Peptides against a protein of PDB entry 3B8E. Designs and how they scored, part 131

Target 1, 230 residues: chain A of PDB entry 3B8E
Amino acid sequence: PFLIFIIANIPLPLGTVTILCIDLGTDMVPAISLAYEQAESDIMKRQPRNPKTDKLVNEQLISMAYGQIGMIQALGGFFTYFVILAENGFLPIHLLGLRVNWDDRWINDVEDSYGQQWTYEQRKIVEFTCHTPFFVTIVVVQWADLVICKTRRNSVFQQGMKNKILIFGLFEETALAAFLSYCPGMGVALRMYPLKPTWWFCAFPYSLLIFVYDEVRKLIIRRRPGGWVE

## One batch from the design tools (peptide; made by RFdiffusion4, then SolubleMPNN)

Design b1_p20_6_s2 (from b1_p20_6, 10 letters changed)
Fold by OpenDDE base, seed 5:
Structure b1_p20_6_s2 (fold): chain B 230 residues (1-230), chain A 20 residues (1-20)
Amino acid sequence: as target 1 above (230 residues)
Amino acid sequence: EPYPKSLSEEVKKLLEELLK
């Protein structure tokens, strides 16, 4: 998110504190849960043909998969961000390069895509309104990520949700998202304003996309053992 | 309606104070 912010010079989509909450609060328990999850029987039963090379290839493939999932998560967050700003009169094209004027407290007449003038305070309210939905979007997308990370080759439908720690992690993330979104004072403390419940659903298409992507990937791996997707 | 209009007047006032 920060890199896109620098490149596109758009209003800040997600605050630093919120990012820290994601990294420290939401990802830790799921990561632990995955570490204790039983390795797929197929991973343990395959004799490494070349232990050094096969391990390295597997680590690279895992890294790429996580990278791709992370990109889809970011896209989901940005989609929510752009939708909110568009609903408030700022079309995506208009946001490009707008940050300089957006962050200037002395400019109280920044125009939206429809010619409406926005004060500094109004702009910051809209910006901070985007922070919570962006965060929630990431959490909702992470639900799918956590579920798919349970297995490397088997479908989620085949293995099911057996890991109690993983389920606990999902609830923890959701509880944290609800706390940050609706607890009084979060607007002041974290610049996260209350979220309309409808915005929780904005991420669902991306969660589904991740799920479908991973299922297709796993299907390919099962049909072509030893392929480049493994 | 724009999302900010759905924010409580109290939240708006608090934000205005913080942004001064």
Scores: peptide ipSAE 0.012, ipTM 0.461, DockQ to the pose 0.112; fails the geometry check
Fold by OpenDDE base, seed 3:
Structure b1_p20_6_s2 (fold): chain B 230 residues (1-230), chain A 20 residues (1-20)
Amino acid sequence: as target 1 above (230 residues)
Amino acid sequence: EPYPKSLSEEVKKLLEELLK
């Protein structure tokens, strides 16, 4: 998120401290749960036939899985970010390069995509309004991603949720999201302004799409082993 | 609307105060 902020010069979608909270607070337990998932993960079930080659393959698979999860999370977060800004008059294309004028407190006539002028205060309110739902969206996407990552081939409906550590991780990250979103003072401390509860559902369509896509992918893999969709 | 639809009127007022 911060990298995209620098490269694209868009309004800051998520604060650095909040990103750190995600990495340390929400992602750690789920990551551990995946690493120790022996019975449910296809990666962990395969005993190495050759310790040298299979170790390398497993490391690559794990790296790819984490990389993909991170990308999906970022996409989900940015989806919510763009939705919020679009609903407030800023279309995605208009945000490119806008940061310079956006952050200038002396410019009180920054125009949105519809010609409405925004004061500095108004702009900062909408900017900080994006932080909380971005974070919440990451959590909601993680619900789906963690369930998906249990296996490469098996459906969630076939495997179920037997990993107690994973369930605990999901609970912990959800509780943290609720705390950061609604606890008094978080707006000042983390620049995470409170949201209407309805915004928790903003990521659900995206999560559902990812879930459906993965189930279809897994179905194809089961029917056609060795396909390019792996 | 000058404020995000995601925010209640009470939150909007609070945010305005915090940004002064």
Scores: peptide ipSAE 0.015, ipTM 0.479, DockQ to the pose 0.211; fails the geometry check
Fold by OpenDDE base, seed 4:
Structure b1_p20_6_s2 (fold): chain B 230 residues (1-230), chain A 20 residues (1-20)
Amino acid sequence: as target 1 above (230 residues)
Amino acid sequence: EPYPKSLSEEVKKLLEELLK
């Protein structure tokens, strides 16, 4: 989020504190869960590999999984961000380069995509309104991403939910999201304003799409081993 | 609708209620 903020000069999608909460609070347990994931059923059906190279392969697989999860999380978060800002009159194209004027306290007539003028205070309110939904979206996307990343080849239905650590991680990050979203004082302390329950569902279509896509991909891999989609 | 509903106004109202 921060890199896109710098490159595109858009209003800040997520505060620094919330980023830290994601990195330290939500990503650690899922990371551990992936590290201790049980052997994939498809791997177990394969012939034994060389033990000397297996460690390197596993490390690479974990690294790739993390990279993909991070990318999908960012996409999901930005989706929610753009939805919120669009609902408040700022279309995505209009946000490009807007940061300079957005963060200027002395400019109280920043126009949205519809010609409505926004004061500095109003802009900051809508900016901070994005923080909590962005965070929650990351958590919701992680539900899907972690589940689909358990295996690269097998369906979720075939692999099952055998990793208790993963399940615990999902509950932990959900509890943290609920705490940060609804605990009194979080709006003042973390600039995470209270979240309407409807925003929990904002990422669901996206999560469903990536889930379906991944299941289809895995199906193709199973039918055509060594294909380009692997 | 000529202009989307502003979530910011709802947040303002919520904040005002929390500060009472």
Scores: peptide ipSAE 0.018, ipTM 0.430, DockQ to the pose 0.196; fails the geometry check
Fold by OpenDDE base, seed 2:
Structure b1_p20_6_s2 (fold): chain B 230 residues (1-230), chain A 20 residues (1-20)
Amino acid sequence: as target 1 above (230 residues)
Amino acid sequence: EPYPKSLSEEVKKLLEELLK
């Protein structure tokens, strides 16, 4: 998210502390659970190969899976970010390169996509309005990812302990999202302003699209084993 | 309607005070 912010020169979609909470708080437990799940799947399917090569392959697979999930989550967050800004008059195309003027406190006449002028204070309000929904969207997308993981690995339902870790991770991230969204003082401490309950549903269309995409991908893999879609 | 539309008037006022 921070790299896209720099490259695209858009208004900041997430605060640094919020990013840290995502990376260390919400992503760590799912990542660990996925790492354990992949490690067991590989150990069960493969006779003891060379320990050095197997460890390297597992680390690569875990890194790729984590990277892909992280990218999907980021895309979901940015989707919510663009929806919020579009509802407030800033279309995605207009946001490109706008950062310089957006962050300048001396410019109080930044125009939106409809010619409405925005003061610095108004711009920062709408910017900070994106932080909490972005975080919540990441959590909702993680729910979808967990459902997808369950559907990919039908055999994982038999491994009761790993399922408990995944479920625990879901509850933890949901509880954290609720805490950060609704606890008094979070707006001042983390620049995460209170979220209307309706914004929890903003990510659901995206989660549905991810689910449909994954089901289509699985169908293609079943029909064409060894394809590039794996 | 005055922007930003995504926030209640109460939240807008609170945020304006925080940005002073």
Scores: peptide ipSAE 0.017, ipTM 0.515, DockQ to the pose 0.220

Design b1_p20_6_s3 (from b1_p20_6, 13 letters changed)
Fold by OpenDDE base, seed 4:
Structure b1_p20_6_s3 (fold): chain B 230 residues (1-230), chain A 20 residues (1-20)
Amino acid sequence: as target 1 above (230 residues)
Amino acid sequence: EPYPKSLSPEAIERLKKLLE
C-alpha cells in the first residue's frame, strides 16, 4: 500500500501503525498455519524427487505463493479504499496525483470528481475513515486466501478444514480486527475510526470472485495435468 | 448542471455517519 501511495501519489490508504498490525499481528500466524497445513494432496508437501536440488525450488515456490497472497490482499484493500472514496465523490482516476494538494492543510478547496470542494479537515476525515475498512478487508480477504492456498490443486470442498492452526489464525485475525475497530479510544490512538458492520461485507464480492476463479483454475488443473495455468 | 462547490449539508452528514 505504501509503495502505491508513493508511485501514484494518492491519499494514504492505510496508516503506518495499521500496516505494522498487519505485518506483525495478522500475517505471522497464517503463514505458520500454511507451513503446517496437512492436505491429502498438497503441492507444497509433494515429496521431492531429488532432495538436494528440489529443496531450493520448493522454497522459491513457497515464497512466490506468499508474495501472490500479499498482492491479492493489497488489491482487496485498495478495492475497499476506492469504493469508500468513490462513494464520497473521489473517483479512482481523480485520486492520481492528488496527494500533494490533499495533504496541504492550507488548501481548503480541493475539488472532488463532481466539483465539490473539500476542506482539509473533511479530507482527513474521509482518509482516516479508510483505515479501519482497509484493515478489515485485508482480514476478510485473508480468510479466503488462506483457504484457497491450503492446496494448489484440490478444491476447498475436497480438502476440508483440517488445520486447527489455520482456524485459530482466522479467529485471531477476526478478534484483532474487531478489537481495533470497536474498542474505545482506537479512533484517537490509531486513527482507526469505528466501522459500521456493513463494511465487513465490502470485501465479500471480491473474495467470492477470487474463490470462484481459483476453484475454476483448480478444476482445469485437475482435468489437464501439467497445464500452464498451474 | 453546476454542482455547488461546497459540500452539501447532506454530504457532511454522511461523513459524520461514517464515524459513528
Scores: peptide ipSAE 0.111, ipTM 0.740, DockQ to the pose 0.152
Fold by OpenDDE base, seed 2:
Structure b1_p20_6_s3 (fold): chain B 230 residues (1-230), chain A 20 residues (1-20)
Amino acid sequence: as target 1 above (230 residues)
Amino acid sequence: EPYPKSLSPEAIERLKKLLE
């Protein structure tokens, strides 16, 4: 998200605190899952294979898979961001390069896609309205990972441990999302405005997309092992 | 123009409560 913000020069879709929460939440769960998967791989492959090579290969494959899922999650967040801004007069193409004028407090006549002029305060309100739903969208999209873990044909032990860790992680992320969205004062303290419950459903198409993506990925791996999709 | 140059006070209030 931060890289896209820099490259595209769009208004900031997430606050620094929400970025930190995403990094700590969304990256820690995969990291813990990876650590357990590596430990099991080392135990299972100690005799027949080179443990060092297999560990490295497995780490790379898992890292790529989680990286791809993370990219889809980010796309889901940005989709929600663009929907909110488009509903308020800022089409995605118009946002490109707009950051410089957007963040300038002395410019009070930034035009939207329909020629309306937005003061600094007005456009900051709409920017801040994107922070909460972006975060919530990522959390909801991550719920698909629970289904992915259940459908992966890994060892029962590996799957069981991953599921417990993942369920706990997703619970913490969901609880955090609810806290940030609905706790009084979060709008002022963290620029996290309250969220209508209906906005949670905005992410569901992307949760489905991740599920379909993973099923297709698994199918390709089974038919063509060693492909780039791993 | 299909839209006014400035946001109406009512539009500003709706914006503040956009996700509430």
Scores: peptide ipSAE 0.032, ipTM 0.704, DockQ to the pose 0.150
Fold by OpenDDE base, seed 3:
Structure b1_p20_6_s3 (fold): chain B 230 residues (1-230), chain A 20 residues (1-20)
Amino acid sequence: as target 1 above (230 residues)
Amino acid sequence: EPYPKSLSPEAIERLKKLLE
C-alpha cells in the first residue's frame, strides 16, 4: 500500500503503523506454521526424512500461498479505498497524481471528479475515513482466504495444526481491527476514525469474488494440470 | 452533480460521524 502511494501519488490509503500491524500479523502466521510443520514432521515421520528437500518444498508452498493471499488482501483494501473515495466524489482516475495537491494544506480548492472544491481539512477527513475501512477490509478478506486455504491445505498439507495457527492469527487480526476501529482516541493517535458497523460488509462482495475466482482456478487446475494459473 | 461545490461545516461533521 505504501509503495503504491509513492509510485501512483495517490492519497495515503493506510497509515504506516496499520501497515506494520498487517505485515506483522500476516508474516507471523506463515512463520509459526512453518515452525510447527517442521516440528510435527520431525515427530511424526518414522522414516528417515531428507530435511533439505522437505524444507524446500514446504517453504516454496508457504511462500506461494501467502504471497498470493497478500496480493489478494492488498487488492481488497484498495477496493474499499476506491469505493469510499468514489462515494465522496473522487473517482479512481482522478486520484492519480493528486497527492501533491492533496497533502498541501495551503490549497483549499482541490476539485473532485464532480467539480466540488475540498479544503485541506475536508480532504484529510476523507483520507482518514479510508484508513479504518481499509484495515478492516484486509481482515474480512482474510476470513475468506481462511476458507479457501482450508480447502487447499486439507488437500496439500493434511496438517490440523496449520489450520489452528491460521485461525488464531485471523482471530488476533480481527481483535486488533476491532480495537483499532472502536477504541477511543485511535482517530487522533493512528488517524483511524471509528468505523460504522456497516463498513465491515464492504469487503464481502470482494471476498465472494475471491472465493469464486479461487474455485474457478481450482477447477481449471484439476482439468488442466500444469497451467500458469496455479 | 451529486455533490455541492463546497462542503458545509455540517457536512464535514456528518463525514466525521460516518467514521464514528
Scores: peptide ipSAE 0.020, ipTM 0.575, DockQ to the pose 0.162; fails the geometry check
Fold by OpenDDE base, seed 5:
Structure b1_p20_6_s3 (fold): chain B 230 residues (1-230), chain A 20 residues (1-20)
Amino acid sequence: as target 1 above (230 residues)
Amino acid sequence: EPYPKSLSPEAIERLKKLLE
C-alpha cells in the first residue's frame, strides 16, 4: 500500500500504525493455526522427495503463493478506497498526482472531478473515512486466507472447519476490525473514522476471489503432483 | 458541471453520513 501511495501520488489510503496492527494482530494467526492443524491425508502419500532440495523449492512456492494472496488483499483495499472517493466526487484518474495539494493544509480549494472545491478539513474527513474500510477489507479478505491456510491440496469443503484456533483467529480479526472502526477516539488516534456497516460487503468479492484462486490452485496440485503451483 | 464550486450544505451533510 505504501509503495502504491508513493508511485501514484494519491491520498494516503491507510495509516502506518494500522498496517502494523495488521502485521501484529492478524498475520500471526495463520502461523499459529498451522501449528495445530491436522495433517492432510495426501501429505503422507506423497512420493519420496529429496529433503535438501525439494523442501527448499516447496517453501519458495508457498512463499510466492502467499505473496499473490497479499497482492489480492491490497487490491481489495484499494477498490474500496476508490469507490468511496468516487462517490464523493474524486474519480480514480483525478486522484493521480493529487496528493501534494491534498495534503497541503493551506489549500482550501482543491477541486474534485466535477469542479467542486474541498477544504483541507473536508478532504481529510474523506481520506480518514477511507482508512477504515481499507483495513476492514483486508480483514475480510484475510478470512478467506485463514480458511485456505488450513490445507495445501485438499478443498476447504473436504477438510472442514475443525480447527478451533482458526475459528478463534477469525473472531479476533473481526473484533479488531470492529474495534478500530467504531471505537470512540480511533479517528484521532489512528485516523480511522467510523463507516457504515454496508461497506464491509465491498470486500466480499475479493474474499471470494481468493477462495476461488486457492481452490483452482489446489485442483491443479491434485492433478499435477509436484508441480510449480504448490 | 454537476457540482457548485463550493460544497453545499447538502454535500457536507452527505459527507457526514459516511461517518454513521
Scores: peptide ipSAE 0.028, ipTM 0.662, DockQ to the pose 0.156

Design b1_p20_6_s4 (from b1_p20_6, 10 letters changed)
Fold by OpenDDE base, seed 5:
Structure b1_p20_6_s4 (fold): chain B 230 residues (1-230), chain A 20 residues (1-20)
Amino acid sequence: as target 1 above (230 residues)
Amino acid sequence: EPYPKSLSEETKKRLEELLA
């Protein structure tokens, strides 16, 4: 998200607090999933494959998959961001390169896509309106990770332990999202304004996308000689 | 007009609450 902010020069889609929350909370779920997948791969492939070379390949493949999932999550957040801004008069194409003027407090006549002028305060309110939904979108998309884990062909024991940890993690991040979204004063203190419940559903297509992606990935891997556990 | 027409009603409300 931050890299896209720099490259595209768009208004900041996420606040520092939300970024921190993602780093500390949201990303734990994929990390835990990755750890279990790597461990299972190591155990299951000791006999049929070269433990050194094939282990590394599998770990890389798993890491790449979760990297791609993270990208899809980010896309979901940005989708929500662009929708909100578009609903408030700023089409995506107009946002490109707008950051410089957007963040300038002395410019009070920034035009939207329809020629309407926005004061600094007005612009910042709209920007901050995006911060919470972006974060919430990421959280909702993370729910797909739980579904993915449940559909994996892991051992019952490993899957059960993994699910408990994942459920706890998802609960934590969801509770945090709800707190940041709806607790009084968050708009003033953290510039995280409350969002309409409908925005929680904006991420669902991306959750589905992640699910489909993972299923397709697993199908491809299973068709390889020797099969695949996950 | 105090706020741009393109502002959502929710955003207008927030502006009124925070900037008034």
Scores: peptide ipSAE 0.147, ipTM 0.733, DockQ to the pose 0.388
Fold by OpenDDE base, seed 3:
Structure b1_p20_6_s4 (fold): chain B 230 residues (1-230), chain A 20 residues (1-20)
Amino acid sequence: as target 1 above (230 residues)
Amino acid sequence: EPYPKSLSEETKKRLEELLA
């Protein structure tokens, strides 16, 4: 998110602290899951014929899977970001390069896509309003990813402990999202303004899309093993 | 445009709703 902010010069979609919270929350679960899988594999698996190769393959599969999940999550967050801004008069194309004027407190006539002029204060309200739903969207997308993982990775996640760790991680992220969204003072402290409960559902259409996409991908993989869609 | 176009009341309402 921050890289896209720098490259595209769009209004900041998510605060750095919130990004850090996502990174810590989302990356720790895989890391812990991997650590437990290795530990359980070492204890329960009969010596793999080639432990080095099997470990490498597993690490690569997990890395690719989490990389894809991370990309999907980012897309979900940006989806929500663009929805909120579009609903407030800023179409996605209009946001490109807008940051310079957006952050200038002396410019109080930044035009939206419909010719409405926004004061600095109004712009910042919209910006900070995007932060919380962005974070919440990431969490909601992770719920969908959990469902996808259960259907896709039953062979990889045969270990019940992985599912428990993943569920626990998602619970922590959800609790954190609720805390950041509704705890008083978060708007000032983290630039995360509170959101209506309905915004928790903003990611659901996207979650459905990624679910459908994943199912289609699975079908393609099953029909054409070794395809580029893996 | 010579005159600034202030936000519509609908837009202001949406902003308030986003903060609620």
Scores: peptide ipSAE 0.023, ipTM 0.634, DockQ to the pose 0.157
Fold by OpenDDE base, seed 2:
Parts: structure tokens; C-alpha cells; sequence
Structure b1_p20_6_s4 (fold): chain B 230 residues (1-230), chain A 20 residues (1-20)
């Protein structure tokens, strides 16, 4: 997310605290999922595989798959960001390269996509309106990872322990999202403004996409064992 | 006009609260 901000020169989609929370959450969930898939793969293919070379290859393949899921999560967050800005007069194309003028407090006539001028204060309010929804979107999309873990039928005992850790992690992340979204003073303290409950549903299409992606991936693995999609 | 017309109603309310 931060790299896209730099490359595209768009207004900052999320605040520092939100970035930190997302970084911790989006690293933890994939790490847990990766550890589970590694254990499952080791159980299924330990005998025919060279444990030294094939373990490394498998870890790389699994890491790539979850890297793709992470990208989809980020896309979900940015989608929410672009929707909010579009609803407030800034279409996605207009945001490209706008950061320089956007962040300049001395420019009070930044034009939106409809030619209306925005003061520094006005456009910063819109920017900060994106911080909480971005985080909430990521959290909701991460719920799909829990479903993915439950659909993995191999190693029920290992899955149970990993699922408990995952559920706890997702619960804490969701509780944090609710706290940051609805606790009084968060708008002033952290520039995280409260959300309408409807914004929680904005991420659901992406959660479904991740679920479908994983099911297709599993299908390919079952049909073509040893493929790059593992 | 204190805010751009392109603002959402939610953002307008938030702006009013912050400027008050």
C-alpha cells in the first residue's frame, strides 16, 4: 500500500497508525496460514519429496500464493479508498499525481474532477475519511482466510490449534477495528473517523474473490500435483 | 458556500463538526 502511494503520487490512503495495524495484521494472518499449509504439505508429500530441496520450493510456492492473496486484500482497501474519494468528487484518474498539491497547505484551490476548488482543510477531511474504511476493509477481507483454513480438511488436529490462533488474531483485529472506528476521540487523536455500518460490507466482494481464488487453487493442485500454484 | 458541492452528506456533517 505504501509503495503504491509513492509510485502513483496519490493522496495518502491510510494513516501511520492504520498502516502499522494493517502491517501487523496482514503479516500475522498469512504467516499462520503459511505455517499450516507447510505442515499439511509436509505430511502429504514427505515420503516422495527430498526434504531439503522440496521443502524450500514448497515454501516459496506457498509464499507466492499468499502473496497474491495479500495483493487482493490491498486492492480491496484501495477500492474502498477510491469509492470514498469518488463520492466526494475525486475520480481515480484525477488522483494520479495530485499528492504534491494535495499535501501543500498553502494551496487552497485544488480542483476536483468536477472543477470545484478544495481548501487544505476540506480535502484533508476527505483524506482522513479513508483511513478507517481502508483498515476495516482489510480486516473483513482477512475473514476469508479463516474460511480458507476451515476448508482445508487435512491434519484436523494441527488445523484446530492453528485455527484457534487464527480466530484469536482475527478477533483482536476486528475488535481493534471497532475500537478505532467507534471510540470517541479517535477522529481527533488518530485521524480515524467513525464509519457507517454499511462500510463493513464494501469488502465482501473481495472476501468472496479470495475464497473463490483459494478453491480454484486447491482444485488445480488436486488435478495437477506439483504445479507452481502450490 | 463553506464546502464544495461535490462533498458527500456525511463529509459535510463532519466538516461542520470540525469547523464548529
Amino acid sequence: as target 1 above (230 residues)
Amino acid sequence: EPYPKSLSEETKKRLEELLA
Scores: peptide ipSAE 0.109, ipTM 0.718, DockQ to the pose 0.397
Fold by OpenDDE base, seed 1:
Structure b1_p20_6_s4 (fold): chain B 230 residues (1-230), chain A 20 residues (1-20)
Amino acid sequence: as target 1 above (230 residues)
Amino acid sequence: EPYPKSLSEETKKRLEELLA
């Protein structure tokens, strides 16, 4: 998400607090999962057949899965971001290169796609309005990813985190999203403004699209044996 | 005020709904 922000020079889609929350949620859960897998492996006395090679393969698989999930999450978040801004008069094409003027507090006549002028305060309100839905969208997309991972359960390789830890992490993220969205004062303290509950469903069509895409991909892979199933 | 005066009624409504 941050890379696209830098490359496209668009208004910041995700605040520092939400980034921190994502880091705490999405990075800590894999770390705990790995620690738990090691502990469980120790309990089961199943030493890896080749500890060096098997550890490397597992780490590579986890890193690839994490990278793919992160990309899907980013796409989902940006989808919601662009929807919110488009509904507020800023079409995606118009946002390209707008950051410099957007973040300039001395420019109070930034025009949207329809020629409407926005003050700095108004722009920042709509920007900060995107932070919470972006985070919520990531959580919702993570639910979809969990479903996708469950459908891959028949793969010999445990692609992704253990379901129990992942579910617990998703529960914590969902609870955090609800807290940040609806706790009084979060808009002032964390620049995470409350959102209408209907916005929780904004990512669902996208999640469905990703699910369909993944199913189609799986069908193609099944027809072409020997392909890498990520 | 979270939106400019020149906003369309639809945009104002959406913004209000979003912030509600």
Scores: peptide ipSAE 0.036, ipTM 0.639, DockQ to the pose 0.243

